Peptides against a protein of PDB entry 2N1D. Designs and how they scored, part 51

Target 1, 169 residues: chain A of PDB entry 2N1D
Amino acid sequence: EVKVKIPEELKPWLVDDWDLITRQKQLFYLPAKKNVDSILEDYANYKKSRGNTDNKEYAVNEVVAGIKEYFNVMLGTQLLYKFERPQYAEILADHPDAPMSQVYGAPHLLRLFVRIGAMLAYTPLDEKSLALLLNYLHDFLKYLAKNSATLFSASDYEVAPPEYHRKAV

## One batch from the design tools (peptide; made by RFdiffusion4, then SolubleMPNN)

Design b1_p15_3_s4 (from b1_p15_3, 7 letters changed)
Fold by OpenDDE base, seed 2:
Structure b1_p15_3_s4 (fold): chain B 169 residues (1-169), chain A 15 residues (1-15)
Amino acid sequence: as target 1 above (169 residues)
Amino acid sequence: DPLGEAIEAVAEEAA
């Protein structure tokens, strides 16, 4: 089993995210003010600014690319609550050619890491490569935790309008 | 809902 450990600092946010949407019937504002692409870019730049070698920079870029790809593949089918499905349908209609990493933000990106472990279990990576990948994923998650005050906020959600409720019935 | 189940598991750990 491949286990991706979520930082303790971010676990409460997963709960809050779930509560905001499923219980309070709110929606994350889309398109995100800070989308997944931007978050990943900031992370890559952050790693670069810390004086990493060229090889490490290359590895970070590959990890970023991988996270983006996984997110774009999994968002629509694996990372949405039922209440969010009408919103997703609207996003697809309005942005048919846009990758979801350009639409969604930190909360949905965090959800990826709840699910990604199971998928990595089926990825043909050797033990060393998998360990390295996991290290980078955990490093990225720690980055999210460090910047959680700016990346995760209930103010990025809004109460779904009555019209949405009728569609989501 | 697999995601929901995962979130619940996280919630249990966070509680």
Scores: peptide ipSAE 0.186, ipTM 0.786, DockQ to the pose 0.727
Fold by OpenDDE base, seed 5:
Structure b1_p15_3_s4 (fold): chain B 169 residues (1-169), chain A 15 residues (1-15)
Amino acid sequence: as target 1 above (169 residues)
Amino acid sequence: DPLGEAIEAVAEEAA
């Protein structure tokens, strides 16, 4: 198995996110104010601005592209709680051609990293490539932790309307 | 680890 460590600073958020959706019956406001595409772009630009001469730009871009692809593949089937399914169906109906990385935001992106380790275990990667990937994934998670104050907020959620509750039951 | 257990629960709730 592949272990992806979630920073301690972000672990409480995973719990809060879960609580807001499943217990408080709230929904993350969609489309996200800051979507996954934007977060990944900011990360890539942040890494580029560090001025490293080690030609790491290619690796960063590939990692960003990979995270985006995994997110778009896994969001609908792997990263949503049951209560969020009607919302997702509405998003698909209203935005049939939009990748979910343009709709969803940081909370759902963080959920990806809870599941991605198991997925990578079945991905044919050599030891060197896997180690490099894991290093960048952890680096990205550290970036999320560093910027958590602007990326994660309960104010991005809203109480689901009565009509939604009828559909979700 | 309570937080670890919570993370696992979140993972199971998803999908």
Scores: peptide ipSAE 0.254, ipTM 0.844, DockQ to the pose 0.136
Fold by OpenDDE base, seed 3:
Structure b1_p15_3_s4 (fold): chain B 169 residues (1-169), chain A 15 residues (1-15)
Amino acid sequence: as target 1 above (169 residues)
Amino acid sequence: DPLGEAIEAVAEEAA
């Protein structure tokens, strides 16, 4: 079992995100004002500016690329609530070749870390490499927590219109 | 536990 610990600061947001969509029948506004690509880019720049001189087996850019790839693979099949499926279908119809990391934002990215542990359990990584990767993932989650005020907001959601409810049944 | 319920919901309502 690969365990990815979610920071305490972000746990309430997972609850709010779940409530906004499944109970309040709201949708995250798409395309995101700040998409996953930009969040990962900001993180990479943040790490580079800190001037960490420690020897690392994983480069920050490699970790960012990995997170992006996992997000793009898992978004459609693992990270959406059923209520969000019609919205996703519309996005695919309008932008069939666009990576979802350019469309979705922080809330859906956070959901990735709830599910990524199970995926990592089947990766052909040795114990040392896996531990190092987990450290980077936790470091990234800490970054999200530090910037949570600008990345997570209920104002980024809106009540789904009546015509959407008809599609979501 | 709201967090536990939310995490479980992510899995249950996943596409």
Scores: peptide ipSAE 0.284, ipTM 0.854, DockQ to the pose 0.129
Fold by OpenDDE base, seed 1:
Structure b1_p15_3_s4 (fold): chain B 169 residues (1-169), chain A 15 residues (1-15)
Amino acid sequence: as target 1 above (169 residues)
Amino acid sequence: DPLGEAIEAVAEEAA
């Protein structure tokens, strides 16, 4: 299998995110103040500022595009806890043409990396391409860890209202 | 769900 290693600094956040949603019955506030598109854009700009060559810049853009695509495809079916499904349904109803990368934020993006390894195992990538991709994914995760103080916060969650609880049953 | 199981694994590692 393809293993994408989550930085140790971010592992506790995955637990906190899970706890906030499933145990504390909170919801991540949507639309996100800092959505996935913005996070990826910031990362790309960060890499550009580091003096990358044209080839490396192109590779970063491709990786960003790939992450965005995977996120938008997998969010609804792979990255949500059961408790979040009514919220997702409401988002789809209110924003039928919006990609989820414009709605959701860092916590859900991080969840992608818990699952993306399994998906990559089924992609027809050669060893070199896969290694390169994995390197960039890990680089991106390191970026998330570096900026975790601004990207991950329990204050971005709110207690779900009683009417939501009824829908989530 | 599958994600939940993954989170459990992460929780074990983070503990």
Scores: peptide ipSAE 0.181, ipTM 0.786, DockQ to the pose 0.654

Design b1_p15_4_s1 (from b1_p15_4, 8 letters changed)
Fold by OpenDDE base, seed 3:
Structure b1_p15_4_s1 (fold): chain B 169 residues (1-169), chain A 15 residues (1-15)
Amino acid sequence: as target 1 above (169 residues)
Amino acid sequence: AEDEAAVEEIAAALG
């Protein structure tokens, strides 16, 4: 079993995100003010500016590309609550060729790390490569935790309109 | 332990 540990600072946000959507019947505002692509770009630039010269098998750019790809593949099938399905359908209809990493933001990106462990368990990576990848994923999660004040906010959510409730229920 | 249980419940609720 591949376990991805969520930082303690971000676990309360996962609960708040869950509560906003499932209990308060709110939706994350789309398209995101700061989308997944932008967050990953900022992380890559942050790592490059720190000047880490460690000889690792995975480059930061490769890790970023991997996270983006997994997000785009998994968003529609594994990273949405039932209440968010009508919103997702509308996004697909309006932007059929747009990757979801350009539409969704930090909350949904964080959800990826709740599910990605199961996907990685079936990848053909050797033990050494998997360990390195996990280290990068944990490093990225620490980055999200450090920037949580700007990335995660309840103000990015809004109460779903009455017509949406009719579609979701 | 309680936080881990919360994450697990969230994981089950997604999808």
Scores: peptide ipSAE 0.416, ipTM 0.894, DockQ to the pose 0.868
Fold by OpenDDE base, seed 5:
Structure b1_p15_4_s1 (fold): chain B 169 residues (1-169), chain A 15 residues (1-15)
Amino acid sequence: as target 1 above (169 residues)
Amino acid sequence: AEDEAAVEEIAAALG
């Protein structure tokens, strides 16, 4: 199985995110103030500003596009806790044509990397391509870690209202 | 090792 290593700096956040949702019964405020599209765009611009070669720039764009696609495909089925399902249903009703990368933010994006390894294991990639992809994924995770103070905050969560609890199990 | 276990537990809890 393909292993995507989460930076040590981000592992505590994954736990906090899990705790906020599953134990404290809070919800991430949606639509996100800074959505996945914006985060990926910032990363791409960050990489481009480092004076990368044209080939590297192209690769970054492809990686960003890939991450976005994986996120949009996996969000509804693999990146939500059970408690978040009613919220997701509401989002689908209110934003039927919007990709989830425009609605959700950093916490859910980080969850992608908890699951993406298993998906990549079934993706037909040669060894070199896979290694390159993994390098970029780890590079992106390092970027998230570097900017974690601005991307991840418990203040972006709120206690679910009583009416939500009546809908959620 | 403990952190790795936590991530795996989270992975299992998602979905």
Scores: peptide ipSAE 0.420, ipTM 0.895, DockQ to the pose 0.880
Fold by OpenDDE base, seed 4:
Structure b1_p15_4_s1 (fold): chain B 169 residues (1-169), chain A 15 residues (1-15)
Amino acid sequence: as target 1 above (169 residues)
Amino acid sequence: AEDEAAVEEIAAALG
């Protein structure tokens, strides 16, 4: 198994996110005010603004594209708590053609990095490529940590209505 | 170590 280290600054948020949904029965407000696409775009722009070489910029773009792809593939099957499934079903019904990276936001994006390691373990990447990818993923996570105050907030969650509880339980 | 265990628990709870 490939281990993706979550920054210490973000680990508490993962716990809070877990608590908000699973114990407090809240839902992240969807569609996200700042979706995954925008977060990734901001990251890419941030990296470009730092004067990276063309090759580095290309690498960043590829990483962003990869993260987006993995997110869109994994969101529905691997990045949701059971309580969130009715919400997801509603999103699919209302936005059938929209990639989930345009709907979901930072909390769910962070969850990707909890699970992505297992996926990468079965990806046919050579050791050097994997190491490089991991470095970029960690770099992105550091970016999330740096911007955590604006990306992660309990105020983006709300208590699910009783009618939702009936669907979720 | 404690927070690592929490992440693993979260990983198990997802999906």
Scores: peptide ipSAE 0.435, ipTM 0.897, DockQ to the pose 0.894
Fold by OpenDDE base, seed 2:
Structure b1_p15_4_s1 (fold): chain B 169 residues (1-169), chain A 15 residues (1-15)
Amino acid sequence: as target 1 above (169 residues)
Amino acid sequence: AEDEAAVEEIAAALG
């Protein structure tokens, strides 16, 4: 089993996110003001600005690409609560060719790391490569934690309108 | 431990 540890600073947000959606019947505003692509780009630039070697820069780019790919693959099937399904359907209708990393934002990206461990368990990576990947994933999560005040906010959610509730039931 | 349980519960609720 591959376990990805969520920083303690971000665990409360996962709960808040869950509460906003499932209990308060709110929806994250889409398209996101700051989408996953932008977050990953900022992370990559952050790593580059810290004076990393070319090899490390390459590795960061690969990790970013990997996270993006996993997110785009998993969003629709694994990273949504039931209440968000109608919204997702609307997004697909309005943006049929757009990768979800250009639509969704930090909260959904964080959800990826709740599920990604199980996916990595079935990935044919050698032990060293897997360890390296996990290190980068944890590094990225630490980055999210450091920037949590700007990335995660309840103000990015809105109460679902009555019309949405009618669709959901 | 408590936080871990919460994350696991969230994991189960997703999808």
Scores: peptide ipSAE 0.432, ipTM 0.896, DockQ to the pose 0.874

Design b1_p15_4_s2 (from b1_p15_4, 9 letters changed)
Fold by OpenDDE base, seed 2:
Structure b1_p15_4_s2 (fold): chain B 169 residues (1-169), chain A 15 residues (1-15)
Amino acid sequence: as target 1 above (169 residues)
Amino acid sequence: SAAEAEVAEIAAALG
């Protein structure tokens, strides 16, 4: 099994995110003010600004594209709590052709890395490619941790309305 | 670790 280490700084947020949704019955405000596409773009630009070579820049772009693809594939089936299902259904109805990376934000993106390791275990990658990928994934997670104060906030959640509760029960 | 256990619990709750 492929192990993706989540920075210690971000683990408490995962718990808070879980608590906000499952215990406090709140929902992340959608569409996200800062969506996954934007976060990935900022990361790519950040890496480019660090004076990387063209080859490294290309690699970053490929990693960003990969993360986006995995997120879009996995969001609906792997990255939602039960309480979020009605919200997801509404999003699909309102934005049927929009990739979820344009709708969801940092909290759900972070959840990807809770599950992606298991998915990568079934992906046919050579050892060198996998090691490189994991290195970039960890680098990206480090970036998220560095910017956690702006990316993760309980204020981006709101109490679900009564009508939502009726749908979720 | 306790932190790893928390992540595992979250992983199990998702989906």
Scores: peptide ipSAE 0.335, ipTM 0.877, DockQ to the pose 0.874
Fold by OpenDDE base, seed 3:
Structure b1_p15_4_s2 (fold): chain B 169 residues (1-169), chain A 15 residues (1-15)
Amino acid sequence: as target 1 above (169 residues)
Amino acid sequence: SAAEAEVAEIAAALG
């Protein structure tokens, strides 16, 4: 198993996110005010502003592209709670050709890192490449932790209406 | 740890 360590600062948010959806029966407001694409773009720009070498900049772009791809592939099957399934179906109907990285936001992006380790375990990467990738994933998670106050908020969720509950049953 | 156990439980609940 490939272990991706979640920063301690973000673990409480994962619990809050889980509680909002599964216990409080709330939904994250979609489309997100700040979607996954924009978060990844901000991260890339942040890394560039810190005076990284050109080689490191290229690596960051590749990592961003990879995270986006994994998110778009895994969102529908790996990163949703059961209660969120009707919402996802509505999103697919309203935005059939839109990548989910343009619809969903930080909470669902963070969920990716809960599951991505298992997926990477089956990816044919050499040891050095895997280590480098993991370093960048951890670096990105640290970035999320540093910006958690602006990225993660319970105010981005809302109570699901009665008609939604009927669909979720 | 308790925190690690919570993340594992969340992982199992997804999907």
Scores: peptide ipSAE 0.338, ipTM 0.878, DockQ to the pose 0.874
Fold by OpenDDE base, seed 4:
Structure b1_p15_4_s2 (fold): chain B 169 residues (1-169), chain A 15 residues (1-15)
Amino acid sequence: as target 1 above (169 residues)
Amino acid sequence: SAAEAEVAEIAAALG
């Protein structure tokens, strides 16, 4: 199995996110104030500012594109808790053609890396390519960890109203 | 580790 290591600094956020949604019955405010597209753009710019070569810049862009694509593909099927399904349905109704990377934010993006390993395990990548990809994924996760104070906050969640609870059975 | 177990539980809860 492909193992994507989550930085220790981010694991508490995953737990808090899980707790906020599943136990406290809160929802992440959507659309996100800072969506996945923006986060990835900031990362790309960050890498660019570090003086990467053209080849490395290209690689970063490809990785960003890949993360975005994986996120958009996996969000609805693999990155939501059951309690979030009604919210997702509403998002689809309100934004039928919008990629979820423009709607969701850092918490859901982080969830991607919880599940992406299993997805990659069945992806026909050669060992070298996989190693490179994993390196970039870990690099991106380190970036998220470095910026966790601005990306993750319980204040971005709110208690779901009673009406929501009724349809989130 | 406990932290790894937490991530595993989260992974199982998603979807």
Scores: peptide ipSAE 0.335, ipTM 0.876, DockQ to the pose 0.883
Fold by OpenDDE base, seed 5:
Structure b1_p15_4_s2 (fold): chain B 169 residues (1-169), chain A 15 residues (1-15)
Amino acid sequence: as target 1 above (169 residues)
Amino acid sequence: SAAEAEVAEIAAALG
């Protein structure tokens, strides 16, 4: 298995997110005020502003594109707790043409990195390419950690209504 | 570590 290290600063957010959803029966407010697309765009712009070479800029764009693709593919099947399934179904009905990266936000994006390691283990990447990718993923996670105060907040969650509980697993 | 164990539990709970 490919090991993707989550920064220590972000691990509490994963736990809080888990607790809010699974134990407190809350839901992340959707559509997100700041969606995954926006977060990735900000990261890319941040990297470009740091004086990177053209090659590094290209690499950042590719990494961003890759993260977005992985997120959109994995969200519905890999990155939701059971309690969130009815909400996801509603999102699909209300936004059938929208990629999930335009709907969901930072907490679900962070969940991607809990699962992405297993996916990368089966990708046909050579050792050097994998190492480079991992470096960028870790760099992105550091970016999330640096901006965690604005990206992660329990106030972005809300108590699920009684109607939701009646249909939720 | 304890933190790693928590992440592992979260990973198992997702999906």
Scores: peptide ipSAE 0.330, ipTM 0.876, DockQ to the pose 0.880

Design b1_p15_4_s3 (from b1_p15_4, 8 letters changed)
Fold by OpenDDE base, seed 4:
Structure b1_p15_4_s3 (fold): chain B 169 residues (1-169), chain A 15 residues (1-15)
Amino acid sequence: as target 1 above (169 residues)
Amino acid sequence: SADEAQVEEIRAALG
């Protein structure tokens, strides 16, 4: 298995996110005030502003594109807790053509990185390419940690109404 | 289920 290390600053958020949804029966407010697309765009711009070479900028863009793609593929099938399924169904009904990276935000994006390691283990990448990718993924996670105060907050969640509980069963 | 599996993976990632 390929290990993707989660920064210590973000580990509590994974726990809190799980607790808010599963135990406290809350939902992340959708559409996100800052969606995955925006987060990735900010990261790319951040990297660009730091005087990166063209090759490095290109690599960042490819990584961003990859993260976005993986997120959009995995969100509905791999990243949601059961309690979130009715909300997801509503999102699909209301926004059938919108990629989930335009709807969901940082907490769900962070969940991707819990799962991405196992997926990469079966990806046909040579050792050098995999190492490079992992470096960028860790770099992005560090970026999330750096901006965690603005990206992760319990105030972005809200108690699901009783009618929602009936749907979630 | 995917839910339980994700919790397991989160726990693993958290150490």
Scores: peptide ipSAE 0.146, ipTM 0.818, DockQ to the pose 0.110; fails the geometry check
Fold by OpenDDE base, seed 5:
Structure b1_p15_4_s3 (fold): chain B 169 residues (1-169), chain A 15 residues (1-15)
Amino acid sequence: as target 1 above (169 residues)
Amino acid sequence: SADEAQVEEIRAALG
């Protein structure tokens, strides 16, 4: 089993995110003001600004690409609460060729990291490669925690209209 | 759904 530790600073947000959607019947505003692609790009640029070598930059780009791929594959089937399904269907209908990393934002990206450990258990990585990947994943999570004030906010959610509730039953 | 249940279970464990 591959363990990806969520920073303690972000664990309460996962609960708040769940509460906003499931209990308060709110939806994350889509398309996101800052989508997953932008967040990952900012992270990559952040790492480059820290004086990483070319080889390390390449590694960061690979990690970013991997996170993006996992997100785009898992968002629709693994990361959404039932209440969010109608919204997702509308997004697919309106933007059939857009990757979800261009639509969704930080809250849904964080949900990925709750599940990514189990998915990595099925990847054929040697111990050294896995350790390196885990280091980058934890580093990225620390980055999210550092920028949590701008990335995670209840103001990015809105109460779903009555018409939506009828579709979500 | 089964996936939703898993997410909620993990959420509960984190809370």
Scores: peptide ipSAE 0.131, ipTM 0.800, DockQ to the pose 0.105
Fold by OpenDDE base, seed 1:
Structure b1_p15_4_s3 (fold): chain B 169 residues (1-169), chain A 15 residues (1-15)
Amino acid sequence: as target 1 above (169 residues)
Amino acid sequence: SADEAQVEEIRAALG
């Protein structure tokens, strides 16, 4: 089993995110004010600004691309709670050709890292490549933790309107 | 349920 460690600073947020949606019946405001694409771009730029070599820059870009791809593939089928399904359906109807990384934000991106370890276990990577990937994933998570005050906020959620409650079980 | 499974995965990640 491949384990991706979530920073201690972000662990409580996973619980809060779950609680806001499933118990308090709130929805993350979409489209996100800062979407996954933007977060990943900021991370890449942050890494590049720290004087990384060309090889390191290439690695960062590949990791960013990989995270984005996994997110876009998994969001609709693996990362949403049942209460979020009607919202997702509306997004698909309004933006049928838009990748979800342009719609959703940090909370849903963080959910990916709860699941990504299991996916990597079935990815044909050698030990060295896997270790390198894990290092960058943990580095990215540390970046999220450092910027958690601006990326994760309950104020980005809103109480779902009565009309939504009727179409959500 | 799917939600329950997701919560369990969160717990596993937090533990």
Scores: peptide ipSAE 0.132, ipTM 0.808, DockQ to the pose 0.113
Fold by OpenDDE base, seed 2:
Structure b1_p15_4_s3 (fold): chain B 169 residues (1-169), chain A 15 residues (1-15)
Amino acid sequence: as target 1 above (169 residues)
Amino acid sequence: SADEAQVEEIRAALG
């Protein structure tokens, strides 16, 4: 089993996120003020500003691309709570061709990392490649933790209107 | 439920 460790700073947020949606019946505001694409771009630029070599820059870009791809594949089927389904359906109806990385933000991206380890277990990577990938994933998670004050906030959620409750089973 | 499964994954990550 491939285990992706979530920073301690972000673990409570996963619980808060779940609580906001499932217990408090709130929804993350969509489209996100800062979407996954933007977060990943900022991370890549952050890494570039640290004076990395060309090879490291290439690796970062590949990791960013991979995270984006996995997010876009998994969001609709694996990362949403039941209460979020009507919202997702509305997004699909309004923006059928838009990747979800352009719609959703940090909370949903963080949910990916709860599940990504299991997927990596079935990815054909050698030990060295997997270790390198894991290092970058952990590095990215540290980046999220460092910027958690701006990326994760309950103020990005809002109470779903009564009309939405009627749609949500 | 699917939500319960997701919560379990979160709990696993928290452990």
Scores: peptide ipSAE 0.133, ipTM 0.809, DockQ to the pose 0.113

